# Peptides against a protein of PDB entry 2FGR: the designs that were tried, part 89

Target 1, 331 residues: chain A of PDB entry 2FGR
Amino acid sequence: SSVTLFGIVDTNVAYVNKDAAGDSRYGLGTSGASTSRLGLRGTEDLGGGLKAGFWLEGEIFGDDGNASGFNFKRRSTVSLSGNFGEVRLGRDLVPTSQKLTSYDLFSATGIGPFMGFRNWAAGQGADDNGIRANNLISYYTPNFGGFNAGFGYAFDEKQTIGTADSVGRYIGGYVAYDNGPLSASLGLAQQKTAVGGLATDRDEITLGASYNFGVAKLSGLLQQTKFKRDIGGDIKTNSYMLGASAPVGGVGEVKLQYALYDQKAIDSKAHQITLGYVHNLSKRTALYGNLAFLKNKDASTLGLQAKGVYAGGVQAGESQTGVQVGIRHAF

## One batch from the design tools (peptide; made by RFdiffusion4, then SolubleMPNN)

Design b2_p14_3_s4 (from b2_p14_3, 10 letters changed)
Fold by OpenDDE base, seed 1:
Structure b2_p14_3_s4 (fold): chain B 331 residues (1-331), chain A 14 residues (1-14)
Amino acid sequence: as target 1 above (331 residues)
Amino acid sequence: DEALKELLAKLRIE
């Protein structure tokens, strides 16, 4: 049996030029290049190619020292793995988010990431962003000549909100082809939730692809989220992302990513463009800078996610500029 | 290379 302690401390100085009142916000933020975390993991060889595993991981907030406490809400799994793949029991990334966020060049954090994995409809479920689930069983196949898949089911445990009686139920999965420089995936998910106390299905379809040209990587996402409501009509968002990254001078990486969020229920678009740079001081320590611009049109109120400083919306039709400069340390 | 892969794996699991 082995136990590994691991983590990331990522802390930055962040600025956004507008909040919901039109005022600037600035301060010390967290998780600008990678989510800050503390984790424990280990494996036990059971013989015959079978292994047991555990993984416990929580978020770290370096700006306040986890004043609200520490938990293992990032991942808390026990697993069996072998030639058949891996079965996981416990809270984790749902299979769709685990695979499809891998195409985000900004690692699903800070002011630059793809924001498509979101609660677009004021869903009342705890995980209506489609990222994680409680009470989750997941299965991941091995890679067979590039082909791989993952599936998950989360129990609702008869959780109710208003008249909704299956809140937190998840079913979803992906199929993928990962071979050499090419990765491509299709994900499908449904989550049961409530909006305004009424049963609502959060349906998600995501297509992702990337290609590594050696000198640069290109990555893309196409996503549709749909909150299917019995009353008031569907809340649909089409999200698009295209990004490129390239190594710089053997010690750096430059990233450029564009995203479009077409919010159909309010007939409004938001455009996000982010330039990022990571400078590796070592294998474990990096400096980074992110510059993001978010343009809301019409009724759109999206804000950049400067965690620890400001992650709220802006006024309808307003643009927001954000900057993060920070240190990432991995152990 | 392996350390970078482990780091990248750690970094992509948000």
Scores: peptide ipSAE 0.008, ipTM 0.369, DockQ to the pose 0.041; fails the geometry check
Fold by OpenDDE base, seed 3:
Structure b2_p14_3_s4 (fold): chain B 331 residues (1-331), chain A 14 residues (1-14)
Amino acid sequence: as target 1 above (331 residues)
Amino acid sequence: DEALKELLAKLRIE
């Protein structure tokens, strides 16, 4: 058996021109290019092509030294893998987010990512963004001629909020085709939650695709989320993303990504445009810069996620500009 | 304590 200690320390200077009061925020932030993390992982060869594995990973907050503590909420899994694929037990990315966030050129991190995987409805569940789940069983197929899939189920364990009695139940999966320069996938998920103390289903459908032309990569996402409430009607959001990336000078990468969030329940749109650059000083160390613009229309109050500086909303109809400049180090 | 010591002995930093 082997045990690997691994991690990322990603710390930045960040600025946003507006918070909820209309004031600027700036300071030292974390996780601008990659989520800062500390983890342990290992495998054991059981023979016959069967392997056992474990993975324990928690978030690091370099700006405050994890003042609120450390946990393994990013991933805490035990697994079996082999020719049949991989079975995982424990808290992890749900299969839908694990696959469909791979099309986000900003890796679901910092001020530039696709923000579709969100709690759009003030859901009262801990993971109502559709990213991770507790009590999760996951299965991932091998890649067969490009085709692959993943499935997951999370137990609610009779968690109650108000009159909702199945909070935290997840069922979902994806089908994908990954072959050479092409990737495409479709994900479906349902999560049980509560809104206003009432049982609510968070339904999600996501289509993703990317193509690597060598000189550039194109990537796209189409997503619909619906919080189906018993009272008050559905809270529906249609999210769209289109991005491009290109290598620069053999040591850099430039990224440009646009996203649109059509928030149907408030008849309001938000537009996000992000320009990013990563400069690799080594295989482990990079400098990066992100510039993001978020335009809210009408009743939209979305904010950029400058973690460690400001990740809240803005006033309705206000625009926000964000900048991050930082260092990422992997070990 | 023994399990922790064994774990520490097996730790590799990549």
Scores: peptide ipSAE 0.017, ipTM 0.473, DockQ to the pose 0.665
Fold by OpenDDE base, seed 2:
Structure b2_p14_3_s4 (fold): chain B 331 residues (1-331), chain A 14 residues (1-14)
Amino acid sequence: as target 1 above (331 residues)
Amino acid sequence: DEALKELLAKLRIE
């Protein structure tokens, strides 16, 4: 058996010009270019093309040294893999998020990412952002001439919130085509949750595509999230993303991404534009800078996710500007 | 480059 220790420490100086009170926030933040993590993984060859695996991964908060503790909430899986693909047991990215967030040029972290994978309602479930699930069984196919898929089911284990009795149940999957410069996928998911103590279905559909032209990469996402409530009507958000990245000077990468969040339940839109630059000092170490602008309209209160500094909302209709400058180190 | 592929795999999405 092999065991590998791995991780990323990503720490930044971050600034946002507005919090919920309209005041600026600044300080040392985490996970601006990649989520800081510590992990253990290993594989065992069982013969006949079968392998066992484990993966334990938790988030690192470099600004406070994990003052709230350390856990393996990023991933805690055991797996079997072979010619049939891979089966995983344990908390992980749900198949839909694992595939569809791959089109986010900001890697679902910092102030620049696509924020569509969100609890758009006052969902009371632990993972109502649709990113991960507890009690998850997942299956990933091999790649067959570009075609691949993933499926997952998470047990609710009779978790109750108010009158909701199946909180945390997930069912979902994706189909994809990944061949050379092209990637495209469709994801569908449903989670059971509660809003106001009432059973609610979080339905998600996501389309993603990217193409690498060599000189630049284009990427896009189309997503609908719908919290179906028995009382109070549906909470629907349509999220759109378009991004481009390009290598600069052989050691740099520039990224530009736009997202639109059309929050139907409040008839309000938010626009996000992010410019990012990464400078590779080595294969393991990079400097980065992100500049993000978030414009809320009407009743929208979205905030940029400057983790470790400020990740809350702003006042309705307010705009927020954020900056992150940091170091990413991978080991 | 397996190391780059592994790094890129490590850099994958939250």
Scores: peptide ipSAE 0.006, ipTM 0.399, DockQ to the pose 0.045
Fold by OpenDDE base, seed 4:
Structure b2_p14_3_s4 (fold): chain B 331 residues (1-331), chain A 14 residues (1-14)
Amino acid sequence: as target 1 above (331 residues)
Amino acid sequence: DEALKELLAKLRIE
């Protein structure tokens, strides 16, 4: 049996030029290049190619020292793995997000990430962003000549909100082809939630692809989310992302990513463009900077996610500029 | 299989 302690402390100085009142916000933020975390993981060889595993991971907030507490909400799994793949029991990334967020060049954190994995409809479920689930059973296949898949089911455990009786139920999965420089994936998910106390299905389809040319990597996402409501019609969002990254001087990486969020229910678009740079001081320590622009049109109120400083919306039709400069240390 | 089929049917690719 092995046990490994691991973590990342990522802390930044962040600025956004507008909040919901039109005022600037600035301060010390967290998780600008990678989510800050503390974790424990281990494996036990059971013989015959079978292994048991555990993984416990919680978020670290370096700005306040986890004043709200510490938990293992990032991942809290026990697993069996072997030639059949891996079965996981416990809170984790749902299979769709685990695979499809891998195409985000900003690691699904900070002011630069693809924001498609979002609660678009004021869903009342705890995980209505489609990223993680409680009470999750997941299965991941081995890689067979590039082909791989993952499936998951989360129990609602009779969680109710208003008249909704299955809140938190998840079913979903992906199929993928990962071979050499190419990755491509299709993900499908449905999550049960509530909006305004009424049963709502969060349906999600995501297509992702990336290609590593050696000198640069291209990555893309196409996503549709639908919050299907019995009353008031569907809340549909089409999200698009295209990104490029390139190594710089052997110790740096530059990233550029564009995303479009077409919010059909309000007939409004938001455009996000982010430039990022990471400078590796060592294998474990990096400096980074992110510059993001978010242009809301019409009724769109999206805000950049400057965790620890400001992660709220802006006024309708307003543009927001965000900056993060920070240190990432991995142990 | 039925749950996946139902999911696929509900996910009208528009």
Scores: peptide ipSAE 0.000, ipTM 0.342, DockQ to the pose 0.014

Design b2_p14_4_s1 (from b2_p14_4, 7 letters changed)
Fold by OpenDDE base, seed 5:
Structure b2_p14_4_s1 (fold): chain B 331 residues (1-331), chain A 14 residues (1-14)
Amino acid sequence: as target 1 above (331 residues)
Amino acid sequence: SQEAFNAALTAAAL
């Protein structure tokens, strides 16, 4: 048996030039390059190629010392694994999110990430961003000549919001090809939720791909998220991302990522451009800087996710600039 | 039904 304590503490100085009032925000933020976390994991060899596993992981907020408490909401799984792959029981990343966020060069964290995995519709479910689920059973295949897949089902446990009686039910999965420099994946998911107390289906389709040229990596995402409402019509967002990263001087990495969020329900687009740099002081410690520009058009009110400083929206049609400079330490 | 599926999944896991 093994038990590993692990974590990341990532804390930054962050600035955004506009909040919802049009005022600047600045201070000490968290999770600019990687989500700060504390976790325990381990495995037990059961013989015959079978292993038991556990994983407990919670978010750390280094700016306030977890003033709102600590939990294992990032992951709390028990698993069996072997030649058949891995079965997981418990709260985790849903298979679609686990795979498709891997194409985000900003690791779904800070002011630079792809923001497509979002609650676009004021969904009343706790996980209407499509990232995680409670009561989740997941299965991950082995890699067979590059081909792999993951599937998940989350029980709603008869969670009711308004007239919706299946809130939190998830079904989804991905198919992928991961071979050498190439990764490509297709993910499909449906989650039951509520909007305005009415049953709503959150449908998601995501295509991701990346190629590592050695000198640079290219990565892309294409996503459609649709909140299917019986009344008021569908809330559809098409999200696009293209990013590039390159090593710098053997110890650094530069990242450039563009995203477009075409918010069909409000006929409005948002454009996000982020430049990031990571400087590795060691295998465990890095300095980083992010510079992000978010241009909202028309009725779009998206804000950059300067976690711990400001992660709210802006006024409709307003542009926001964000900066993060911080330290990431892994243990 | 979804309930039948949930029941079957539960029964297969027990």
Scores: peptide ipSAE 0.026, ipTM 0.738, DockQ to the pose 0.018
Fold by OpenDDE base, seed 1:
Structure b2_p14_4_s1 (fold): chain B 331 residues (1-331), chain A 14 residues (1-14)
Amino acid sequence: as target 1 above (331 residues)
Amino acid sequence: SQEAFNAALTAAAL
């Protein structure tokens, strides 16, 4: 058996030029290049190609020392794995987010990431961003000549909000082809939630692809998220992402990513463009900088996610500029 | 029914 203590401490100085009042925000933030975390994981060889596993992981907030506490809400799984693949029990990334966020060149964190995995409708469920679920059973296939898949189901456990009686139920999965420089995936998911105390389905479809040319990597996402409400019509967002990354001088990486969020329920678009640089001081320590521009149109109020400094919205039609400069350390 | 599915999934996990 093995047990590994692991983590990342990522802390930055962050700035955004506008908050919801139009004022600037600045300070010490977290998780600008990678989500800060502390975890324990291990495996036990059971013989015959069967392994048991566990994974316990929580978020670290280096700016306040976890003043709101510590938990294992990032992942808390037990698993069996072998030639059949892997079965996981417990809170985790849902299969769709686990696979489809892998195309985000900003690692689903900081001011640069693809923001499509979002609660677009003021959903009242705890995980209405489509990223994780409680009470989750997941299965991941082996890789068969490039082809792989993942499936998940989360129990609602009769959780109620207003008149909604199945809150937190997830069903979803992906199919993928991962071979050498190419990755491509299709993900489908449905979550049961509530909006305004009424039962609502959060439907998601996501296409992702990437190609590594050696000198550069291209990556793309196409997503539709739809909150299907019985009253008031659907809240639909089409999200698009295109990114490129390239190694610099053997110790650096430059990243450029564009995203478009077409918010159909308010007929409003937001445009995000982010330039990032990571400088590896070692295999475990890096310096980084991110520069992001978010342009809201019409009724759009999206804000950049400068965690620990400001992650709220802006006034309708306002643009926001964000900067993060920080240190990432892995152990 | 969803309850029957949940029961079957629970029984398959156990």
Scores: peptide ipSAE 0.024, ipTM 0.680, DockQ to the pose 0.019
Fold by OpenDDE base, seed 4:
Structure b2_p14_4_s1 (fold): chain B 331 residues (1-331), chain A 14 residues (1-14)
Amino acid sequence: as target 1 above (331 residues)
Amino acid sequence: SQEAFNAALTAAAL
């Protein structure tokens, strides 16, 4: 058996020029290039090609030293793996987010990421962003000549919110082709939740693709999220992303990513553009900078996710500029 | 039913 302690401490100075009051926010933030984490993982060879595994991972908040506590809400799984693939039991990334967020060049964190994996409808479920689930069983296939898939089911355990039953139930999966420089995936998910105390299905479809040209990588996402409410009609968002990254001088990486969030229920769009740079001081330590612009139109109130400084919305139709400059250290 | 599915999934895991 093996046990590995691992982590990332990522802390930044962050600024956003507008909050919900129109005021600037600035301070020390976390997780600008990678989510800060502490984890333990290990494997045991059971013979015959079968392995047991465990993974325990929690988020680290370096700005306050985890003043709200520490937990394993990032991942808390036990697994069996072999020639059949991997079965996981416990809280994790749902298969759809695990695969489809891999196309986000900003690693699903900081002010630059694709924000499509969101609670678009004031859903009352804890994981209505479609990223993780409690009580999750997941299965991941091996890679068969590039083809791979993942499936997941999360038990609701009769959780209720208002009149909504089955809250927290997830079913979803992806199919993918991963071969050398090419990756492409289609994901489908449904999660049961509540909006205004009423039963709501969060349906998600996501297409992702990337190609690594060596000199640059291109990546894209197409997503539709629908909160299907029993009363009041669907809350639909179409999200689009296109990004490019390129190595710089063997020590750095530049990233540019654009996203469009077409929020159909409010007939309003938001445009996000982010420029990022990572400078590797070593294999484990990097400096980084992110510059993001978020343009809300009409009734859109989206805010950049400057975790630890400001992650709230802005006034309707307002634009927000965000900056993060930080250190990422992996161990 | 969804309960039957949950029960079957539970039974397949036990």
Scores: peptide ipSAE 0.026, ipTM 0.741, DockQ to the pose 0.018
Fold by OpenDDE base, seed 2:
Structure b2_p14_4_s1 (fold): chain B 331 residues (1-331), chain A 14 residues (1-14)
Amino acid sequence: as target 1 above (331 residues)
Amino acid sequence: SQEAFNAALTAAAL
């Protein structure tokens, strides 16, 4: 057997020009280029091409030293893998988020990422952003001729909120084609939750694609999230992303990403544009800077996710500017 | 039923 200790410490100085009161926020933040984490993982060769694995990973908050404690909520899995692919048991990224967030050039982290994987409806479930699930069984196929897939099911374990009796149940998966410079994927998921104490289905469909031209990479996402409520009608959001990245001078990467969030239940749009730069000091250490603009229209109140400084909303129709400058170290 | 599906998944995992 082998055991590997691994992690990332990513800490930044962050600024946003508006909070919910219209005031600026600034300070030391965490996870601007990659989510800060500590993990343990290992594998055992069982012979015949079969391997056992474990993975335990928690988030690190370098700005406060994990004042709220440490846990393995990022991933806590045991697995079997072989020529058949991989089966995982335990809390993890759901297959849809694991695959479809890979098209986000900001790695689903900091002020620049695609924010479509969100709780759009004040859902009362713990994971109503569609990113992770408790009690998850996942299966991932091998890559065969470029084709691959992942499937997952999470048990609700009779979790109740109000009159909802199946909260936290997830079913979902993706199909993908990954070959050379091309990646494309379609993901479908349903998660059971509650809104206002009433049973609600969070339905998600996501299409992603990327192409690496060598000199630049293009990436895109199309997503619909729908909270289907028995009373009060559906809460639907259509989210779109288009991004480009390019290597700079062999030591850097520049990123530009645009996203649109069309929030149908409030007839309101938000536009996000982010410029990012990463400067590699080594294979493990980088400096980075992000500059993001978020323009809310009408009743939209979205905020940039400056984790550790300010990750809340803004006043309806307000625009927000965010900056992060930080150090990422991987070990 | 959903319960039968849950039971089958549980049984297949054991």
Scores: peptide ipSAE 0.022, ipTM 0.697, DockQ to the pose 0.019

